# Peptides against a protein of PDB entry 3ESW: the designs that were tried, part 88

Target 1, 322 residues: chain A of PDB entry 3ESW
Amino acid sequence: NNIDFDSIAKMLLIKYKDFILSKFKKAAPVENIRFQNLVHTNQFAQGVLGQSQHLCTVYDNPSWHSIVLETLDLDLIYKNVDKEFAKDGHAEGENIYTDYLVKELLRYFKQDFFKWCNKPDCNHCGQNTSENMTPLGSQGPNGEESKFNCGTVEIYKCNRCGNITRFPRYNDPIKLLETRKGRCGEWCNLFTLILKSFGLDVRYVWNREDHVWCEYFSNFLNRWVHVDSCEQSFDQPYIYSINWNKKMSYCIAFGKDGVVDVSKRYILQNELPRDQIKEEDLKFLCQFITKRLRYSLNDDEIYQLACRDEQEQIELIRGKTQ

## One batch from the design tools (peptide; made by RFdiffusion4, then SolubleMPNN)

Design b2_p16_7_s1
Fold by OpenDDE base, seed 1:
Structure b2_p16_7_s1 (fold): chain B 322 residues (1-322), chain A 16 residues (1-16)
Amino acid sequence: as target 1 above (322 residues)
Amino acid sequence: NENEKLVKELLEKLKE
């Protein structure tokens, strides 16, 4: 019996694709019930859902992308990228250009564009006066600050002149293009938008232990790459656990195409108890939200993303960045 | 797609 192995191969590939696609069909009633019960009974699950409703879609705004590109010094950025690419990039192919772009954006953002703000300068005394500022606490936004998605305003008194300086914690990334200062939240928020404005695949990573960063999907490396704008860091997921000796429990990545527990990429030692949710329930939650985010995609897009997901899961299990 | 490659490789090995 001449087994037509080519025909069998084709049939197996079709069945495999159909199997993968079947996982992304509309959720069964039982899965919807499980999801609803989970988000109503588990605070951590509710928090992940709430973050996904914002972070997965907010950066997909073409008007914001245009404003970003009009605000940045694109001539300087591309000049520097082209210079670095000309040294070594031609041997590695065109896909490496985006890695050089992200590295330059990290440099540009930290060195030329944005400022770390532990304490604000005194509005009356001027530049380099933050050392004279005493925190008085936090309050709600005023009428002007409320226009820019501000939930909290930090209040400081100048020890030199006695005047009050307000530091609004703006969540509107377009306002951050004007203010050009903040902490890890403002840095990551605006930098995520910047990367998105260049048409890159980007995720926002939330760490439960009060830090946030990005991931960029490198076509050259064919994987998700750690990107921290605060640290000017590219592909250094170990910096938190190893260099900082930071204790962590959860790292969750939020992107337009999915929500993924990426804790295994970043928590290499000093793991805190993962007691906020059952591991099976967290896995279910992330998969359920991811499935919802993909409902409008065609079968080929779903299949490609599912293959990418599988590769990432293999990477995360092996604990080795390929 | 690495999975498609793996499936194809497995299928080629089945020919052997």
Scores: peptide ipSAE 0.019, ipTM 0.556, DockQ to the pose 0.093; fails the geometry check
Fold by OpenDDE base, seed 5:
Structure b2_p16_7_s1 (fold): chain B 322 residues (1-322), chain A 16 residues (1-16)
Amino acid sequence: as target 1 above (322 residues)
Amino acid sequence: NENEKLVKELLEKLKE
């Protein structure tokens, strides 16, 4: 009896597609109740929801994408990408070009475009004067700073001239195109927008232990890839746990199409207690938010994204990101 | 065969 495996596979794929699509139907009343109770009773869940409302949508702004592309040296970027692609990329297929683009954007951003700011330079003394700056604390934004989504301003006094320098922590990434300085927050914020401006699938990864980075979906590698603009790092998820010996509890990825607990990709050792929420409740929360983000998508889009989600979950379980 | 492996993988996914 020659089992027609091709016919069986086709039938299974149809049934599987229908099954997947059924999971993305409008939430049942019981799920809505569970969600509401969770976000009202659990502070961590409320925080994840609040972050998702911003991070999942803010970077999908065509006007911002245009401003970014007009601001970057695209000629330099593409020249460098083309140069690297011409060496080996043609043999590996066209999809690898995007990996070269992301690597060049990491280089360009760190080396040519943006600066790390532990302390600002003195506004009076000029460049390379940060060593003379003493922190006085933080305060709220003034009227001008408030125009650029600024929540906090760090205040510094110059030990040389005695003048005060303000370092606004801007959350407006368009303002960051002008200021071109910051810490991990500003770096990740603007770099996320930069990647999005090239039409890439990007997630913002929030770590509870005061770090943030990106993930890029590589069509060449067919997976989410760690991207840290501060470190000029591509596909090095181990750098925090291993190289930094950082202790971590949660890493949550926020993208336009979903919210995902990616802790297993990055927390390889020195795991802190995951005591902020029950694991089942966190899983439910991420799935529920993801489902809401996909409500406007068609069946084919939902199916393709669900296939990627399943592949990622398998990857995270198998520890293949090591 | 490769098709049998695919069918088995699909069956596993449908059981999840």
Scores: peptide ipSAE 0.017, ipTM 0.531, DockQ to the pose 0.781
Fold by OpenDDE base, seed 2:
Structure b2_p16_7_s1 (fold): chain B 322 residues (1-322), chain A 16 residues (1-16)
Amino acid sequence: as target 1 above (322 residues)
Amino acid sequence: NENEKLVKELLEKLKE
């Protein structure tokens, strides 16, 4: 009996699609109750929800994308990308071009565009005076700073001239295009917007242990790729656990299409206790938020994203970045 | 052989 594997495969594919689509239907009343109870009773869950409400949507702003593209030296960027692609990229096909673009954006951002600000320069003494700055603490924003989604302002006194310099921690990425300085938060915030402005699939990764970075979905590699603008790092998820010997408990990725626990990609050693939430509750929370983010998508989009999610889960379990 | 692989992969996905 020649088993018609083609017929069986087609039938299974239909059933599988229906099954996947059934998982992304509107949440049952019991799931809504579970979600509400979880976010009201668990502070970590509430934090993840709060972050998702901002990070999953804020970067999908066409007006901001235009401002970014008008601000960057696109001629320089594409010249460099074309140059690198012409050397090695033609053998790998057109999909690798985007990887070269992201690598150049990392270079451009760190080398040409943005500045690390551990301490600000003295507003009175000028450039390269940060060594003379003493922290006095933090305060709320003034009326001008408040226009740019500023929650905290770090205050510094110059040891040379005695003047006060303010370092506002702006969360408005458009303001960061002007200021062109910050720490990991400002770097990741603006760089996430930059990547989004090129039409890329990007996630913002929050680490509980005070670091943040990006992930980009490479069509060439067919997976999510670690991207850290601070480090000019592409596809080096090990840098935190191995190179920095950083201890970490949670890494959560926030994108327009989902919220994903990506801890397994980055926490390779020195794992801290995961005691903030039950693992099942975290899984449920991420899935529930992801379902909500996909409510407006069609069946084909839902299916394609679900296939991508499954591949990512397999990757995260197998640990093989091949 | 490719179709058999696909069937197996789909069967595994349906178990989850």
Scores: peptide ipSAE 0.018, ipTM 0.544, DockQ to the pose 0.794
Fold by OpenDDE base, seed 4:
Structure b2_p16_7_s1 (fold): chain B 322 residues (1-322), chain A 16 residues (1-16)
Amino acid sequence: as target 1 above (322 residues)
Amino acid sequence: NENEKLVKELLEKLKE
């Protein structure tokens, strides 16, 4: 009896697809109750939910993408991408081109476009005067600064001229295209938008211990790739734990299609206590938010994303990003 | 799809 293995395979794949799709159906009443209770009783869960409500969707703005593409030197960017791509002997149409694009965007952003601001330059004394700046503290935004989603303004006094310089911490990435300066928050915010503007799959990674970065889904590598605009870093998830010897507890990735605990990718040593939430509750929370983000997707999109999720979970368990 | 590849690989192994 020749077992038609191909027929069995097709039947198994259909049943498997149906099983996967069943997990992404509307949440049961019990799951909704669990979710509501969790976000009402756990402050960390509230924080993750609040971040997801912003970070998962804010960068999916076609108007912003147009403004970004009009602001960047696309001729320079693509010239450099094409040059480096050609050096390595790749043919046109290879999926690896997007990796070269992201690497050039990292270079361009750090070297040509954006500036690190530990302290601002004095508005009166001009460029390269940050060494003369003394912090006076932080205050709320004024009426003008408030137009650009500013949460806080750092205040500095110039030791040379005595004038006050304001450093508003803008959260509007379009304003950051003008100001072209900031710290990890501003860098990651604008760079996430830049990557999204090229039609790339991008996640914003929040670390509880005061750092933020991106992940890009490489079609060539078929995985999420660490991207840090501050460090001009591509595929170096170890830099925080190993190179910086940073202690960390949580790394959470926020994207249009899901929220994922990516701590295992980045926390390789010096792990801080994960005591803000139960592990099962965090897993439930991320899955629940992810499920909600996918409610409008078709069955094929849901299935493809679920397959990516499974591969990522396998990768995170195996530690293969080393 | 990697799962489809895995199922195909498993089926090939079941044919041996």
Scores: peptide ipSAE 0.020, ipTM 0.555, DockQ to the pose 0.090

Design b2_p16_7_s2
Fold by OpenDDE base, seed 5:
Structure b2_p16_7_s2 (fold): chain B 322 residues (1-322), chain A 16 residues (1-16)
Amino acid sequence: as target 1 above (322 residues)
Amino acid sequence: NKNDEIVKKLLEKLKK
């Protein structure tokens, strides 16, 4: 009996595809009820939902992508990428070019484009005067600042001239192309948009313990890769838990195609209690939001993304990020 | 062993 292994494999693949596609069908009434109850009763779940409504879609703006590409020094960027790619990249295949691009964008962004702002410079005294700035607190935006999705303005007084300087915390990434300064929030926000503007698959990672970064899907590495614009870091998920000795409870990744708990990638030690939601409910929530984000995709797109999801879950279980 | 368990779990899910 010549077991036609090829025929069996094909049949198994068909059945597997059908099974995967069945998971992404419209949610059952019971799932909708569970979801509604969860987001109405659990504050953490409501927060994750609220973030998903913004972070999963805001960066998919073609007009913003055009503005970004017009603002960046593309000639410099591609010159540097081509230079690094020419050394070793040709031997490893064309997909590695994108990894070089992301690495150059990290360099360019930190070294040439954007600035860290602990305190603003004095608007009156000019550049390099931040040392003279005393925080007075925060307030709501004025009429001009409110045009750029500003929720909070930090207020500083200059110890030298006595003038007040406002540091609006803009959430409009297009405004950040002008201001070119901020903290982790502004860095990650604009850098996420920059990566998206190059047509890359990017997720925004929110850490409950007041940090944010990106993940990029590397076609070369065939996985999600840690990317922190503040640190000029590529594929160093350990930096928070190990290098910073940071205590963390949750890391949630938000992308156009899904919401994923990526805590296992980044929380390697000093884990804080995960007491904000039941693990089963968090898993359900992320899957439910992910399912909704994929409702307009075709069967082949759904299947490809589901394969990536399964590979990521295997990676996270195996702890291969160490 | 872990790959076998994943394949087994996949096969169990496919039998459903």
Scores: peptide ipSAE 0.007, ipTM 0.415, DockQ to the pose 0.239; fails the geometry check
Fold by OpenDDE base, seed 3:
Structure b2_p16_7_s2 (fold): chain B 322 residues (1-322), chain A 16 residues (1-16)
Amino acid sequence: as target 1 above (322 residues)
Amino acid sequence: NKNDEIVKKLLEKLKK
């Protein structure tokens, strides 16, 4: 009995596609009730929903992409990408080029473009005066700062001249193209937009223990790749748990096409209690939000994304970055 | 064992 494996595989693919598509249909009334109850009763779930409403869509702004591309030194970036790509003997058109681009963007962003700001320089004394700055606390934004989605302003006094310097924590990534300084929040916010501006599939990763980074989907590696602009890190998900010995409980990735618990990628040791939500409820929440984000997609798009999701889930379970 | 091979081959084809 020659099992026609090709015929069976085709039939399985059709049935699997239909099954997947059935999962991405409009939510049943019972699922909507479960979702509403979860978001209203669980603060962590409410937080994830709130973040998804912003982070999943905010970076999909063509006007912002244009501003980014006009602001960056694209000639330098592509020159460096081409140089490194050619050194490694790759042919033009290989999917690996995008990995080189992301690596150069990491280099360019950290080395040439953006600055870490532990303390601001004194606005009166000028450059390299941050050592003279004493924190006085935080306050709300003024009228000008409020134009750029600023929630908090850190206040510093210069020990040398006595003047006050304001460090507004801007959430407007376009303003960050001007200020070119910040901490992990500003770095990740702007860098997420930068990656999106190159047409990349990007997720914003929120860690409950006060860190944030990116993931991009590498077509060459056929997986989500860890990207941390602060660390100039590419594909090093272990840096937090192992190198920093950071204790973590949750890492949630927010993208245009979904919300995913990626904790298993990054929490390799020193796991904190995951007591903010039931695991089943978190899984349901992420799936429900993901389903809603895909409501406008066609069957082929839904199917392709679902295949990607399953591959990621397999990766996360196996602990093997293949 | 035969079923596993069939499933494996099917999975390999499904990855294409």
Scores: peptide ipSAE 0.014, ipTM 0.443, DockQ to the pose 0.129
Fold by OpenDDE base, seed 1:
Structure b2_p16_7_s2 (fold): chain B 322 residues (1-322), chain A 16 residues (1-16)
Amino acid sequence: as target 1 above (322 residues)
Amino acid sequence: NKNDEIVKKLLEKLKK
């Protein structure tokens, strides 16, 4: 019996595509009930949903992208990217250029553009006076600070002059282009917007143990790549578990096309109890939100993203063979 | 075995 392998392969491909597409159809009533019950009864699930409603879409703002590109020194950035790209003689193809761009953006952001702020400088005494600042606590924003999505203001007193300095924790990334200072939250917020402004596929990664970073989808490496603006780090997912010896329980990635539990990429040792939600319920939650984010996409886009998702899941299961 | 060859050929064609 001459097996028509071409016909069978075509038939299997069609059936596989149809099967994948069927998973992204409108949720059944039972799935909606499960979702509603989960987010109303589980605080961690409610938190993931709340974050997804903001982080998955807020950075897809063309007006913000224009403001970012007008604010950055693009001539310096591209000069440095071109210089590094030219050293490799173009042997790796055009897709590697984007990796060089992200590496330069990490350098530029940390070295030339943004500042770490443990304590603010005294507004009266000027630069390099943060050592003289004593924390008095936190309060709500004033009328001016409230214009820039500010939930909390840290208050400091100068030990030298006695004046009060306010450090508003702005969540508006456009305001951060002006202030150019913050901690991991402000760094990751603005850097996520910067990467998005270059047309890159980017996710915001939230760690339950008080850290945040990015992932960038490298077309050269054909995978999601760890990116931490605070550390000027590219493709070093091990830095938290191994270098810092950090204990962690959950890492959740938020992007325009999905929400993904990426804990297996970053939690290599010192795993804390994952007791905030059942593993099956977390998997269901992330899949349900991802499905909703993809409702407006066509069948080809859905299929391509589903193939990418499958490759990522295989990577996460196998672990990086370091 | 014969089944492995069939699966391999099918996979090669599905990747094109």
Scores: peptide ipSAE 0.005, ipTM 0.435, DockQ to the pose 0.113
Fold by OpenDDE base, seed 2:
Parts: C-alpha cells; structure tokens; sequence
Structure b2_p16_7_s2 (fold): chain B 322 residues (1-322), chain A 16 residues (1-16)
C-alpha cells in the first residue's frame, strides 16, 4: 500500500489552514465580555487599547504618504541606496534592497532631515541658542498649535533676551515635516510615517519606560527588525538593555495587522516588574485587538499573517536572531 | 509561503 504522502500532505495543510483560520473568526460572546471587563478594570489594558486605536491605523494614510515622498530628497536617498546595493546587494537578491533603503532612511533622517530638540532655540536670538533656554514648565496649546494635534507645549525663557519660546509637542506627523525637530516621540512618529510611505510593513513600538521606536518587516531577513531613528539603529534590539543599561517592563508593538508584546526582543536584562496586568490578560488583549484588525482580511491574508506571527513567537522564545 | 515550504520540507522528510 503506497501511502500517498502527497495526498496526506495536502489534506493536513488544508486542515491546518482551517484550524488557523478558525482562531481568527469573530470573537465569541465570552471573549467580548472578557475584553470589555479587562479594559474597564485594568488601566494598562485601557492604555494599550487607546494606543491601538490610533497607532494601528493613523499611518495608513495615502495622502500623508504622498506629502512625505514630495518632501524628502528621493534622488539623494535612492542614489545612496543604489550605491550600497551595487557594492554588496546583488549576490543576496532583490529583497535586500529594502534593508538598504531602511538603512539609508535612518541615515538621511538623522543626518540630513530631522533635529534632536532637547531645548528649543530662542525664537528671538536665532540658531544655536538652546543653551540659553530655561524651562518654565508646560501649558496647553494655543489656537494655532491646536490645529496640529498638540497635547502640550513646553515653555522656555531665554536667559539672554528674556523672551519666551514655545516648544509645542505636535503629534501631527505632517506638521513635523515642517518643524523638523523633536524628541523620541516626534522622531518615531514621523519616521514611522516615512517608512510607511515607502510601502513598508512597519510597527510602532511603545516602551512603558518613556521610549519609542519602530520595527520593519524585512523580507530579506524574514523577520521584524528593530529600527530606531534617534539612534540611526538597524537590527540592534539590545541597545536599550545592554548599551543603555535601561530598565524596562513592557514593549508593545502596534501595526495595522496586529498588536504584539515584543518585550522579549528588547528586555534582555534589568527587567522591571510586570505588574500592570496579568500575563494571560495581556496575551489575550493583544490577540483580541489583532483579531479585530484582521476582520476585513481574506482567508489567505489571515493565514499568511498567522504564519508570520508564529515565526515571530518562535523567534521571541528562542532569543536567537538566526 | 514559508509555511508551505516548511510543510513541503517536512513532507520531504516524511517521504524519506
């Protein structure tokens, strides 16, 4: 009896696909109740939900992508990418080109485009006057600042001229294309949009301990890759735990297709207590939001994403970027 | 699809 292994294989694959797809069906009433109870009773869960409602969708704006591409020096960017790809990339295939693009975007953004703003320059005294600025505190946005999703404005007094300079903390990434300055929040916000504007699969990573960065899905590496615009860092998830000796509790990645606890990728040492939510409840929350984000996808898309999710979970458990 | 390839590889291993 020649076992038709090919027939068995096809049958197993079909059953496996059906099984995976069954997990992404509409939430059962019990799951909805659990979700509602969790977000109403747990502040951390409410925060993750609130962030997901913004971060998972806000960057999927074609009009913003056009504005970004019109604002960047694409000729310079692609010239540099082509140059590096021509040296090293041809042997590795076309998929590596996108890794070179992300690396160049990191370079371009940090070196040529955006500025770190610890303190603003004095609006009266001009450039390179931030050393003369004394913080007076923060206030709400004025009528003009409010147009650009500004939650707070930092107020500074110039020690030289006595004038007040406002540093609005804009959350509108299109406004950041104009201002071209900020801290980790502004950097990550605009850089996430920039990466999305090139059609890349990108997640926004929120760390509870006041840092934010990106992840890019590399088709070449076939995994999520750490990307920090502030650090011009590509594939260096260890920089926070090891290089900075940063203590961290939670890293949550927000993308159009899911919300994922990526803490295991970044928290390599100095782990803070994870006491904000039960681990089971966090896992449930991320899965529940992820299911909701995928409700409009077809079975093939759901299956492909589920396969990617499984590979990521294996990676996160093994701790080896192979 | 990488999973299809994994399944194919697993099947190839099962054929041996």
Amino acid sequence: as target 1 above (322 residues)
Amino acid sequence: NKNDEIVKKLLEKLKK
Scores: peptide ipSAE 0.014, ipTM 0.455, DockQ to the pose 0.083

